# Ledger of designs, part 241: peptides against a protein of PDB entry 6DSZ

Target 1, 361 residues: chain A of PDB entry 6DSZ
Amino acid sequence: NYVVTAQKPTAVNGCVTGHFTSAEDLNLLIAKNTRLEIYVVTAEGLRPVKEVGMYGKIAVMELFRPKGESKDLLFILTAKYNACILEYKQSGESIDIITRAHGNVQDRIGRPSETGIIGIIDPECRMIGLRLYDGLFKVIPLDRDNKELKAFNIRLEELHVIDVKFLYGCQAPTICFVYQDPQGRHVKTYEVSLREKEFNKGPWKQENVEAEASMVIAVPEPFGGAIIIGQESITYHNGDKYLAIAPPIIKQSTIVCHNRVDPNGSRYLLGDMEGRLFMLLLEKEEQMDGTVTLKDLRVELLGETSIAECLTYLDNGVVFVGSRLGDSQLVKLNVDSNEQGSYVVAMETFTNLGPIVDMCV

## One batch from the design tools (peptide; made by RFdiffusion4, then SolubleMPNN)

Design b2_p23_3_s4 (from b2_p23_3, 9 letters changed)
Fold by OpenDDE base, seed 1:
Structure b2_p23_3_s4 (fold): chain B 361 residues (1-361), chain A 23 residues (1-23)
Amino acid sequence: as target 1 above (361 residues)
Amino acid sequence: SEFEKLLNEKVDLDALVEKLKKK
């Protein structure tokens, strides 16, 4: 009798930072296959608070704060299309993860997208968007009183969506996405009408972006718009302003993940397939009318880490590097480089024992 | 611990950015 001690998964496939346990607590949430780990960031380090088993591999994990909520809620979608909204509740020493809403969002008809599941939340918390199937965009309206996550589909003419985000500062929920057609890769925007359950024309589009454009970053106000990351270029567009850079350093390895450092979107962390950690900088220009525009984009190498599947900036230059292929790390950004020219110091390393082949017996 | 020291050491990201820009 091999008691296969169910070894806890160690490979990280998602991480997020926010205020899930309270308004004051800074939390790190880590997805490890079917497991959610919740930590509080303390002066002493990462304090484990709760571990939660999910009914399937976590495919999407996003924190969001609806208007009038004191703390963040957690949206999870599993690879089995089980969606839930979770709330942390503490009552004395009793800690409960409450399911506020749940639903299965699987369609009976549709081709699962080859690029996998994409889940996004409108910054104003009006809806959740899901790209699960080619040619469909699923919308889950966010209603506080609804315990059942109901979804509807909007048809996308663009069959091969690469990445999609909701934009900031839009009167209506607006998506920005990279898609591929026979002519190449393009960026398009759509407004999402909850009422009519259709797309309206978005504020802008950019045809013929870089052939390997793979990621969309929605940029908060005051900049607004989006960053498009490719293999060779990083571009910004907000409808009025377009700016592109092609720093040679990013050509060496594909950027695979990103995380926003500043709430205003002035700085981002980027991770590539070689474990290089970059900072993307949005340089502002203040106009005489008080408007803030993007002056320039800059990419700077910080150092090397484990190959990031996901990145999340915690606080005070501390970054969690979630790795699927290697050991996850907690790293510190330093103002001064070390002797090797690195601005990154490993604080803690979390051993990855490799993929636990969950033999579903 | 060294960890606690690193965790609590104040980092000025603006100063970091300015150093990066001078390279």
Scores: peptide ipSAE 0.505, ipTM 0.922, DockQ to the pose 0.873
Fold by OpenDDE base, seed 2:
Structure b2_p23_3_s4 (fold): chain B 361 residues (1-361), chain A 23 residues (1-23)
Amino acid sequence: as target 1 above (361 residues)
Amino acid sequence: SEFEKLLNEKVDLDALVEKLKKK
């Protein structure tokens, strides 16, 4: 009996940062195929606290804090459509990860989307949205008393959704999405009615965006709206303000991931397919009425890292670079560039031994 | 450790941004 010690997965396919273990702890959560790793960010580094096996590859991993929770809850969706909401509980030295709610959200009928599974959470924690299948948007209402994750579908007229996010500052849950039709790529918004289980017309739309528009970033208040990342351009829209930039530096490689640096949405990290790390900057303009509007967008090259599948800003210029293709890294942002002109210093490197080939024996 | 030094070194991201803008 050869106990094939199944090699633990090392390729990172998702990461999130928040307060999962306590209200005070800063956590890094890392998805490695079927494995969830939970760390506390400390003055000494990443302290491992728990590892959790999931019933399938983690496809979505998002932290959220419902009103009246002291710490974040974790939503996970697997590639097998198993959904759960997890809570961290510690009693003395005993650590447990409890399932607050679970469900299978697979549909019997539907074409799985070619761009894969998208999962998003409303910033006000009213619902979870899932794009699993073409022409369907699945909604999971967030109810505290419900241990069973029940979902319903809303039909999307737009069959080829590229990316989708919930917007901030909306009275009703509002999605913003990039979609493709025979005429090109477009941005649209919908309000999601939980009561009527339908879409209402959203606040704005933008037809004929860049042909390779691939990502939506929801921007928090005071700016609101969304950033649309393309191959050649970065655009901002909030219904009232439109601004586009086409920095030549982003044409060299496709931006594949992003993460917000600060709560006000003034700065983002961007990673491309060459492992270049950028900062996206939103410059504010204060109006005479006290409103804050977007003045300008800038993209600045910080340096190079491993090719990021995911990025998360931790604290104090420390960034986790989750890599699927290369070694994951902790990196430090510096105010001063090194001799090579890089503002990025590697602090720690986590060896990637490659994908676990599930040999079905 | 060098790691702890790097981790605990205060970084002013606003100062970084201002340096980047001057390039």
Scores: peptide ipSAE 0.487, ipTM 0.919, DockQ to the pose 0.869
Fold by OpenDDE base, seed 5:
Structure b2_p23_3_s4 (fold): chain B 361 residues (1-361), chain A 23 residues (1-23)
Amino acid sequence: as target 1 above (361 residues)
Amino acid sequence: SEFEKLLNEKVDLDALVEKLKKK
């Protein structure tokens, strides 16, 4: 009996940074197909803590901290629609990953969306939102005492959602999404009523955005609102302020991933299909009343990396570049450019042996 | 190691941003 030690998956399909093991530890969590890898970021590097096998390919992986939790919880959704909320517990040398809640969120009726599974968490941890099927938005209320993840659907009139996020600073949970109709792509907002299980009119909309608008970034306070990333343009809207830029440099390759650098949403990393790493900058203007508004948007090229499937800023200019197509990297941002004009230095490279084709033999 | 040096080197992202803006 050759126990073919199944090669561990090496292609990264998700990554997230937060405080999962403790309130003090900085963690890097990496999704590699059905495998979750948990690292602690230390002064010596990435220390492996635990590996967890999941019951299916990880499709969504998000850290969140409900009110009164000392550390982050992990939401995972698999491609088979198994949802769970995980907690890290350590008791001496014993390390356990505890399932706080679980459920299957598959619908018997619905067309799976062509753009795949989207999972989002309300910044105030009131709910999880899922776009799994066309014309449906699934809501999982977050209740601490509920070990069973129960979901309900709200009908979306907009059948072709491209991307969706929860907005920050909203009294009610509010989604912002890009959708496509016969007239083009548009941005809309909805408030989500948990009580009535319906959408209410959101604070704003923007019709006729760029035809290739593909990503929504929810911006924290004090700016609020959202950034919409297209092929040719980046736009900001918060209901009161609109701003658009069309930097020629982003036209060369499609931006495919993003990650927030600053908690206040002043800086983001952007990765494109050529492995270029950019910084998106939100320039603030302080008003006489002490309000902070967006003055300008700027995109700056940092350098080149492996083609990112996901990006996550760790700390101190260290970025994890999760790659599906190439080697994943730990990279350092530098204040000074090298001779090639790059601000990026590779620290560590993680060899990608390619996709494990599940040959169902 | 070179890795530890890079990891522990303090980076001022504000200074980076200011350099990027001057290009």
Scores: peptide ipSAE 0.515, ipTM 0.926, DockQ to the pose 0.876
Fold by OpenDDE base, seed 4:
Structure b2_p23_3_s4 (fold): chain B 361 residues (1-361), chain A 23 residues (1-23)
Amino acid sequence: as target 1 above (361 residues)
Amino acid sequence: SEFEKLLNEKVDLDALVEKLKKK
């Protein structure tokens, strides 16, 4: 009996920041294949709280706070289509991760999407959306009393969805997505009717976006709308306002991840395939009526990190760089650049031992 | 530790942004 001491996975494939352990605690949650690591961000650093083994590779990991919850809940979807909603409970020194709800969301019929699993949560916590299969959008209604995650499919006419998000500030749950057809890439919106289990026409669309448009960022109020990240351009649209920039610096390497810095969506971190870290800036224009509109978009190079699979802003200029290909890092943003012109300082590096080859023995 | 210093050092992101804009 070779007890292959299965090395713990070190490659990061997801990270999220929120208030999972309590309303007051700032948490960093890290997905490493089948393992979830939970940290509390403290004045002394990252304090490990719990590790959780999942029944499959974590494909989606999102924090959300339903109305009347004091702290965030965690949605996890595995690559085996096991969905769960997790709650942290502490009773003295006893720490439990409670499954509030679970379900398998696998379909018997469908082509798994080539761009992988996408999972999104409505900002109003009305539903979870899943793009698992081409031509299908799966909806999980969020109900507090339901321990069984039930899902239904809505047919998408758009077979090649690249990325999808729920928009903010919508009366009905509204998705915004980039899709590809024979004419190029486009952005479209749909309202999701839980009652009728269908799509309604969304507030806006943008045909013929950049050919390599790859990511949607839903922008919170007061701006609303979405940012579309391409290879050459970054565009904003909210139905009323369109703005595009084509900063030459982003052409050098593909942006692969993003994270919101400000709750109001004024600043984002962007990571590219070369490990460059950028800040995307939404410049405000306040109108005389108090309406805030987007004046301009700007991209600024902060520095270099490990190649990010995921980014999460913690607090006080501290960023976790989750890397699949390299070492993950905790980095600090500085107001002053170093001698090399970088605004990024590595605080801690987490060695990536490479892919755990699951040797099925 | 150096880590704790970096962690606790206050960063004005607005000041960072203003410096970035002046480049």
Scores: peptide ipSAE 0.508, ipTM 0.923, DockQ to the pose 0.875

Design b2_p23_4_s1 (from b2_p23_4, 13 letters changed)
Fold by OpenDDE base, seed 4:
Structure b2_p23_4_s1 (fold): chain B 361 residues (1-361), chain A 23 residues (1-23)
Amino acid sequence: as target 1 above (361 residues)
Amino acid sequence: MEAERRRELEERLKEQLRKLESL
């Protein structure tokens, strides 16, 4: 019996931060192909808690907290369209990962989208949205008592969706997406009716965005709305306010990932294909009525890291850089630059031993 | 080329702003 000790995957294809093990613990969750690694973030670094084998490559990994849950639940979707909601349970020294719900969300008919699988969760935890196939938006209603993840499809008229997010602060679940048609790339919003299983007209749209607009960031309250990231521009829209910047520094390389630093959406990390790390800053203006509006957008180059597949801000200026192509890193953001003008210092590097051969078993 | 493309982008963005202010 040759126990081929299959080398553990080292390439990171997803990461998320939240409170999965407890309400108080800050966790880093790392997806490495079929493996989920769970860490507690401590002052001394990352403490490993559990590793979990998944029945397929992790394509989506998102933390969410339904109303009345004390800690975050984990949504996972695999590349084979197996969906699950996981809960961490600890009883003394015994650690269990409980499947709260599961299902297969594969359709018999549909063209898999060229931009891959997109999975998003409504900030109010009303539903999960999935863009799996062109011209379809799949909805998984979130129900606490349902152990079976049931999904339905809504037809999208927009066949070529580039990216999609749920917006914050919407009475009904509302998606914002970048799509491409023969006229270019555009941004549109739709309200999602769970009852009628259809789209309603969303609060706003923006036609003819940048041709290479690739990413949507939903901005939490008080700003609301979305940030649209292109090759040459970053734009903000919330229905009432529009802002745009075209910082020359972002044109050099395509921004490929982002992560929110502040809970109120004042700052975002951006990573590009050259491993450059940026801070996107939302400058506030307080109105005389006490309303907070977005005054301006600014981008700052922080430094260079491994090429990020995913970024997650932990705490105290510490960032996890999940890399598929290079070594993953734990980095520190400093207030002052070094002699080279970098605000980034590598704290720890996690060797990537190369691509995991997807053994299709 | 790069400066011209930037100007075109900035003009397009300004035109979009004007359209939003007119709604």
Scores: peptide ipSAE 0.035, ipTM 0.514, DockQ to the pose 0.029
Fold by OpenDDE base, seed 3:
Structure b2_p23_4_s1 (fold): chain B 361 residues (1-361), chain A 23 residues (1-23)
Amino acid sequence: as target 1 above (361 residues)
Amino acid sequence: MEAERRRELEERLKEQLRKLESL
């Protein structure tokens, strides 16, 4: 009996933090190809809770909390366009991952987008948005009673979307996206009408952004708006206020991932292709009327890590660095720098044995 | 040199936005 211990995938292609197992537990969820790993974050480190095999490579993994749920639900989309909403359920020692809803969201007609699958969730949990194909935005309405994930498409005039997010603080679900046309890269917003199944004009646009603008970060209230990350610049726009910075330090390597540190969007982690870890800081200005506006943007180099495919802030200055190309890490952010000027200390390293190429024979 | 390039890029980005607010 050759127990071929199938080597478990070790390359990380996604990670998220939230309250999936309970309202009180802080969880780290890690996507490793077809495998989902669920951990509880403890003072002693990561406690494994469950591993789940998925019916395909995980392409999107997002936690969300619908109104009246006590804990987060997990949305997963696979590279084969299988969508599901998962719930953690514990009954004594029995741990079950329940599929609340599922569906296949593949279209028979469409050009798969070159920038891959993008999946986003409205902060108010009204819908899931999917950019799967050029010129289409797929919407999955979030309904509690629907066990079958039904989707519809809205036509996008913008054929080459680079990145897209839902904005915060919008009366209607509103997307913000970077797109490319023959004139360059631009940022646009659309309101998404669930009733009419169409786009309405969004609150703002920004034409002719940096040519290499690649990422959109939706900023929570009180700031609202979005951050646009390029090769040389970081910009903020909320319709009323615009700020731009061009710190020379970010020009050296492309920023490839981000994660929000503070719930109010005051700080973000940024990771680049060289494994440099940055903090993006949003400086507040409180107006005399009690309104909070963005005063400035600042970027600080924290140190070096493995090349991040994904980043997630856990708690107490601990960050999970999910790496596809190298070893994943738990790192500690310190207030004071070490002798080398680094604020980053590796706490734990998770050996990457390389990507299991699923040879679909 | 780096600080000048930074300022030039920040000014270019601000100018691009001003052109959009005027449309």
Scores: peptide ipSAE 0.034, ipTM 0.569, DockQ to the pose 0.030
Fold by OpenDDE base, seed 2:
Structure b2_p23_4_s1 (fold): chain B 361 residues (1-361), chain A 23 residues (1-23)
Amino acid sequence: as target 1 above (361 residues)
Amino acid sequence: MEAERRRELEERLKEQLRKLESL
């Protein structure tokens, strides 16, 4: 009996940070295929707290805090469309991951989208949105007392959605998405009516964005709006203001992940396919009326890391680089560059042993 | 040496992942 000790997955396919274990703890949650790893971020590094086996590959992992919750809840969607909302509970030394709600959100009909599963949460925790299938947007209302995750579909006229996010500061839940049609790529917004189970016209649209526009970043207040990242350009739109930059440095490799550094959305980490780490900076302008507007966008090359599948800023300039293709890293962002012009120093490296091929023996 | 081994590993992993995505 060769107990093939199934090597635990080491390739990272998602990471999030928040306050999952307590209101005070800063956590790093790492998805490694079917495995969820929970860490507390400490001055000494990552302290492991719990590992959780999921009934399938984690496709979406998002932290959210409904009104009146003391700590974040975790939404997970698996590649088999099993959805759950998890809560961390600790009683003395006993650590339990409680399923607050669960459901299967698979449809019998629909073409699975080529760009994979997208899961997003409304910043006000009114709903979860899922892009699973072409021409459909699935909504899971967030009701506190419901142990069963019920979903409904809204038809999208836009069949080829590239990326989608919920916007901040919207009276109604509002999505912003990049889509492709025969004329190119475009950005559109829709309000989501939970009552009517339909889309209403959103606050703005931007037709004919960059042909390779691939990511939407929802920007929190005071700026609001969204950043659209392409191959050659980064654009901002909030309905009133439009800005675009085309820094030559981003043309060299596709930006594939992002993470917000500042709660106010003034800075974002960007990772590309070459493992380059960038800082996107939103420069503010204070108007005479006291309103804050976006003045400019700037991109700075910080350095090189492993190719990020996901990035998360922790604290004190520490970043977790979750890598699927390479070793995951904890890196330190420095104010001053080293002799090589890099602002990035590797603090810890987590060996990636490769994808666990489920060899069905 | 370590950087080359890392690149070789990353390439091998990338190729293995491509094979898995094609199945």
Scores: peptide ipSAE 0.000, ipTM 0.277, DockQ to the pose 0.018
Fold by OpenDDE base, seed 1:
Parts: sequence; C-alpha cells; structure tokens
Structure b2_p23_4_s1 (fold): chain B 361 residues (1-361), chain A 23 residues (1-23)
Amino acid sequence: as target 1 above (361 residues)
Amino acid sequence: MEAERRRELEERLKEQLRKLESL
C-alpha cells in the first residue's frame, strides 16, 4: 500500500495582491492548481493565514472592491466554469471564507478559446467579463444582493480575441482587446450595455498593431487608455494620444506576464520567457492646463528571476514571482545594482516539485 | 491611511527609479 501522500501542488498558476483579510492587511493570494493560499505580507515576510481547496483548477483569480466594501472580494473562476465571489471573515480565531455568490457559467454550445479562459473585472465593479468561447463575451453583472451569479453572452464579431481588459475612467464599462483576423492583429474597444445586453462602439481602435501583440494592460487615471505589449513593441493608446517604443532588449524573449506597481499606472513589472524582469515606466508630462499626459515610455532591465507565470508587487520593492515551470520567488528590487549589474536579489525561493500529474489512474 | 501608505510607497519607488534613471 503505497500511501501516495498527496503532495500539495507547488506550481503557481496565478497570484494577486490586495486587501482581502482586512482593509489594512496586505495579502498575497496564490493559486496552485485547485488550491488557494492566502498570506499576509509582513515586514518579516509572508505569513500564511489560510489555504482553501477549490472545486477545480483556478483559471481566474481577481480581487475587486465594490462600492461600500471595506475590503476586497475575491472572484474565482475554475477551469470547469464554476464562478464564485469569496469574502474573508474572521471572528476571533475563527477564519471563514464566505461564498457571497456562485454560479456555473458554462455554455452548452461554444468552442473553448485556444488562448484559454480570460476573466476581467470592471474597475468600477459594474460587471465581470469572461472570454470563454470564441465569438462570445460573457457578462456577469455585479449585484450585491444576488447570491447567484447570472451571466449573459454578447456576440463578438471578432472571433479570435488574444487578450481583453476593462478600461478605467469610462462612463460605461468599456473593454479593450487585441484580436486576430486574416489581416493581422488589431486593437478595438467596445462599450458594454448592461441594459441592452449589447456592445456599443468604443472610444477608439487601432488596426494593424504588431503581429505578436499579446497583452493589454488597462492604465488607470489620470492617463487612462491601454498599453499593448508585443514581441518587439510596447504601445500606449488612450484615444487621443498614441506612443510606441521598440526597445531591442524585449525582442530577445517574449513578455508573458505583467503587474502594475503603482496605483496610478506609472510603472509595471514585465516578465519574459527567459525569466528576465523588466520595469516599464510611464513618464508624465504636466501640461500648462494642469492635465497630465504621457510623455514617454521606457523599459529597464532589472535582472533575472524564475520564469514567471505571474508577477505581483507587494511592498517595499518586494515582488512575488509566481512560477509554474520553476521555483517561485520573493525578490527584492534594489536601487543599486549588484556586481553583475542586477537590481534583483532573491530573498526566498519556494521549491517547485513539478506538476502534480493528477494521475487519475 | 491606506491611500497615504500607497502614496509613500509610490514616492519611495519613484525615488528609487529616479536613482535608476540617473544611471
């Protein structure tokens, strides 16, 4: 009788930082297949709070704060299309993860998208958007009183969506997405009408972006708009302003993940397939009228880490590098480079014992 | 409090990056 001690999953497939346990606590949430790990970020490092088993592989994990909530709620979508909104509750020593809402968002008809599940939340918490199937955008309206996550589909004319985000600062929920057609890759925006359950024309579009444009980053106010990351280029567009850079250093390896460092969207961490860590900087220019505009984009190589599946900035220059293929790390960003010219120092390494092959024997 | 701490973090990080930009 080989008691196969079911080894806990060690490969990280998602991470998010926010205020889940309280308004004051900074949390790191880590998705490891079917397992959610919740940490409090402390001056001494990561303090484990709770681990939660999920009914399937975590495909989407996002923190959001609806109006009138003191702390963040957690949206989870599993690979089996089980959606839930979770709340942390503590009463003395008792810690409960409360399901505020749940639902299954699977469609009876649809081809699962080749680029996998995308889940996004409107910054104003009006809705959740899901790209699950080609040619469909699923909307979950966020209603506080609804324990059942109800969704509807809006048809997308664009069948091959690569990435999608909700934009900031929009009167109506507005998505920005990269899509591919026979002519190449393009960026488009749509407003989402909850009332009419349709798309309206968005504020802007950009046809014929870089052929390998793969990621959209929604930029907060005051800049607004989006960053589009390709293999060779990084572009910014907000409807009024366009900027593009093509730093040679990013051509060497594909950028695969990103994380916003500053709440105002002035800086982003970028990770590539070689484990290189970059900082993307948005340089501000104050106009004579007091408007803040984007002056320039810059990319700086910080150093090397494990190959990131996900990145999240914690605090005080500490970054969690969630790795699926290698060891996850806590790294420190330094002001001064080391002898090798790296600004990155590994603080802690979390051994990845490889994929738990769910041997469903 | 949280907004202030975030601002302080942003400022420290801006200062860190300004030092990186000066290299």
Scores: peptide ipSAE 0.009, ipTM 0.340, DockQ to the pose 0.046

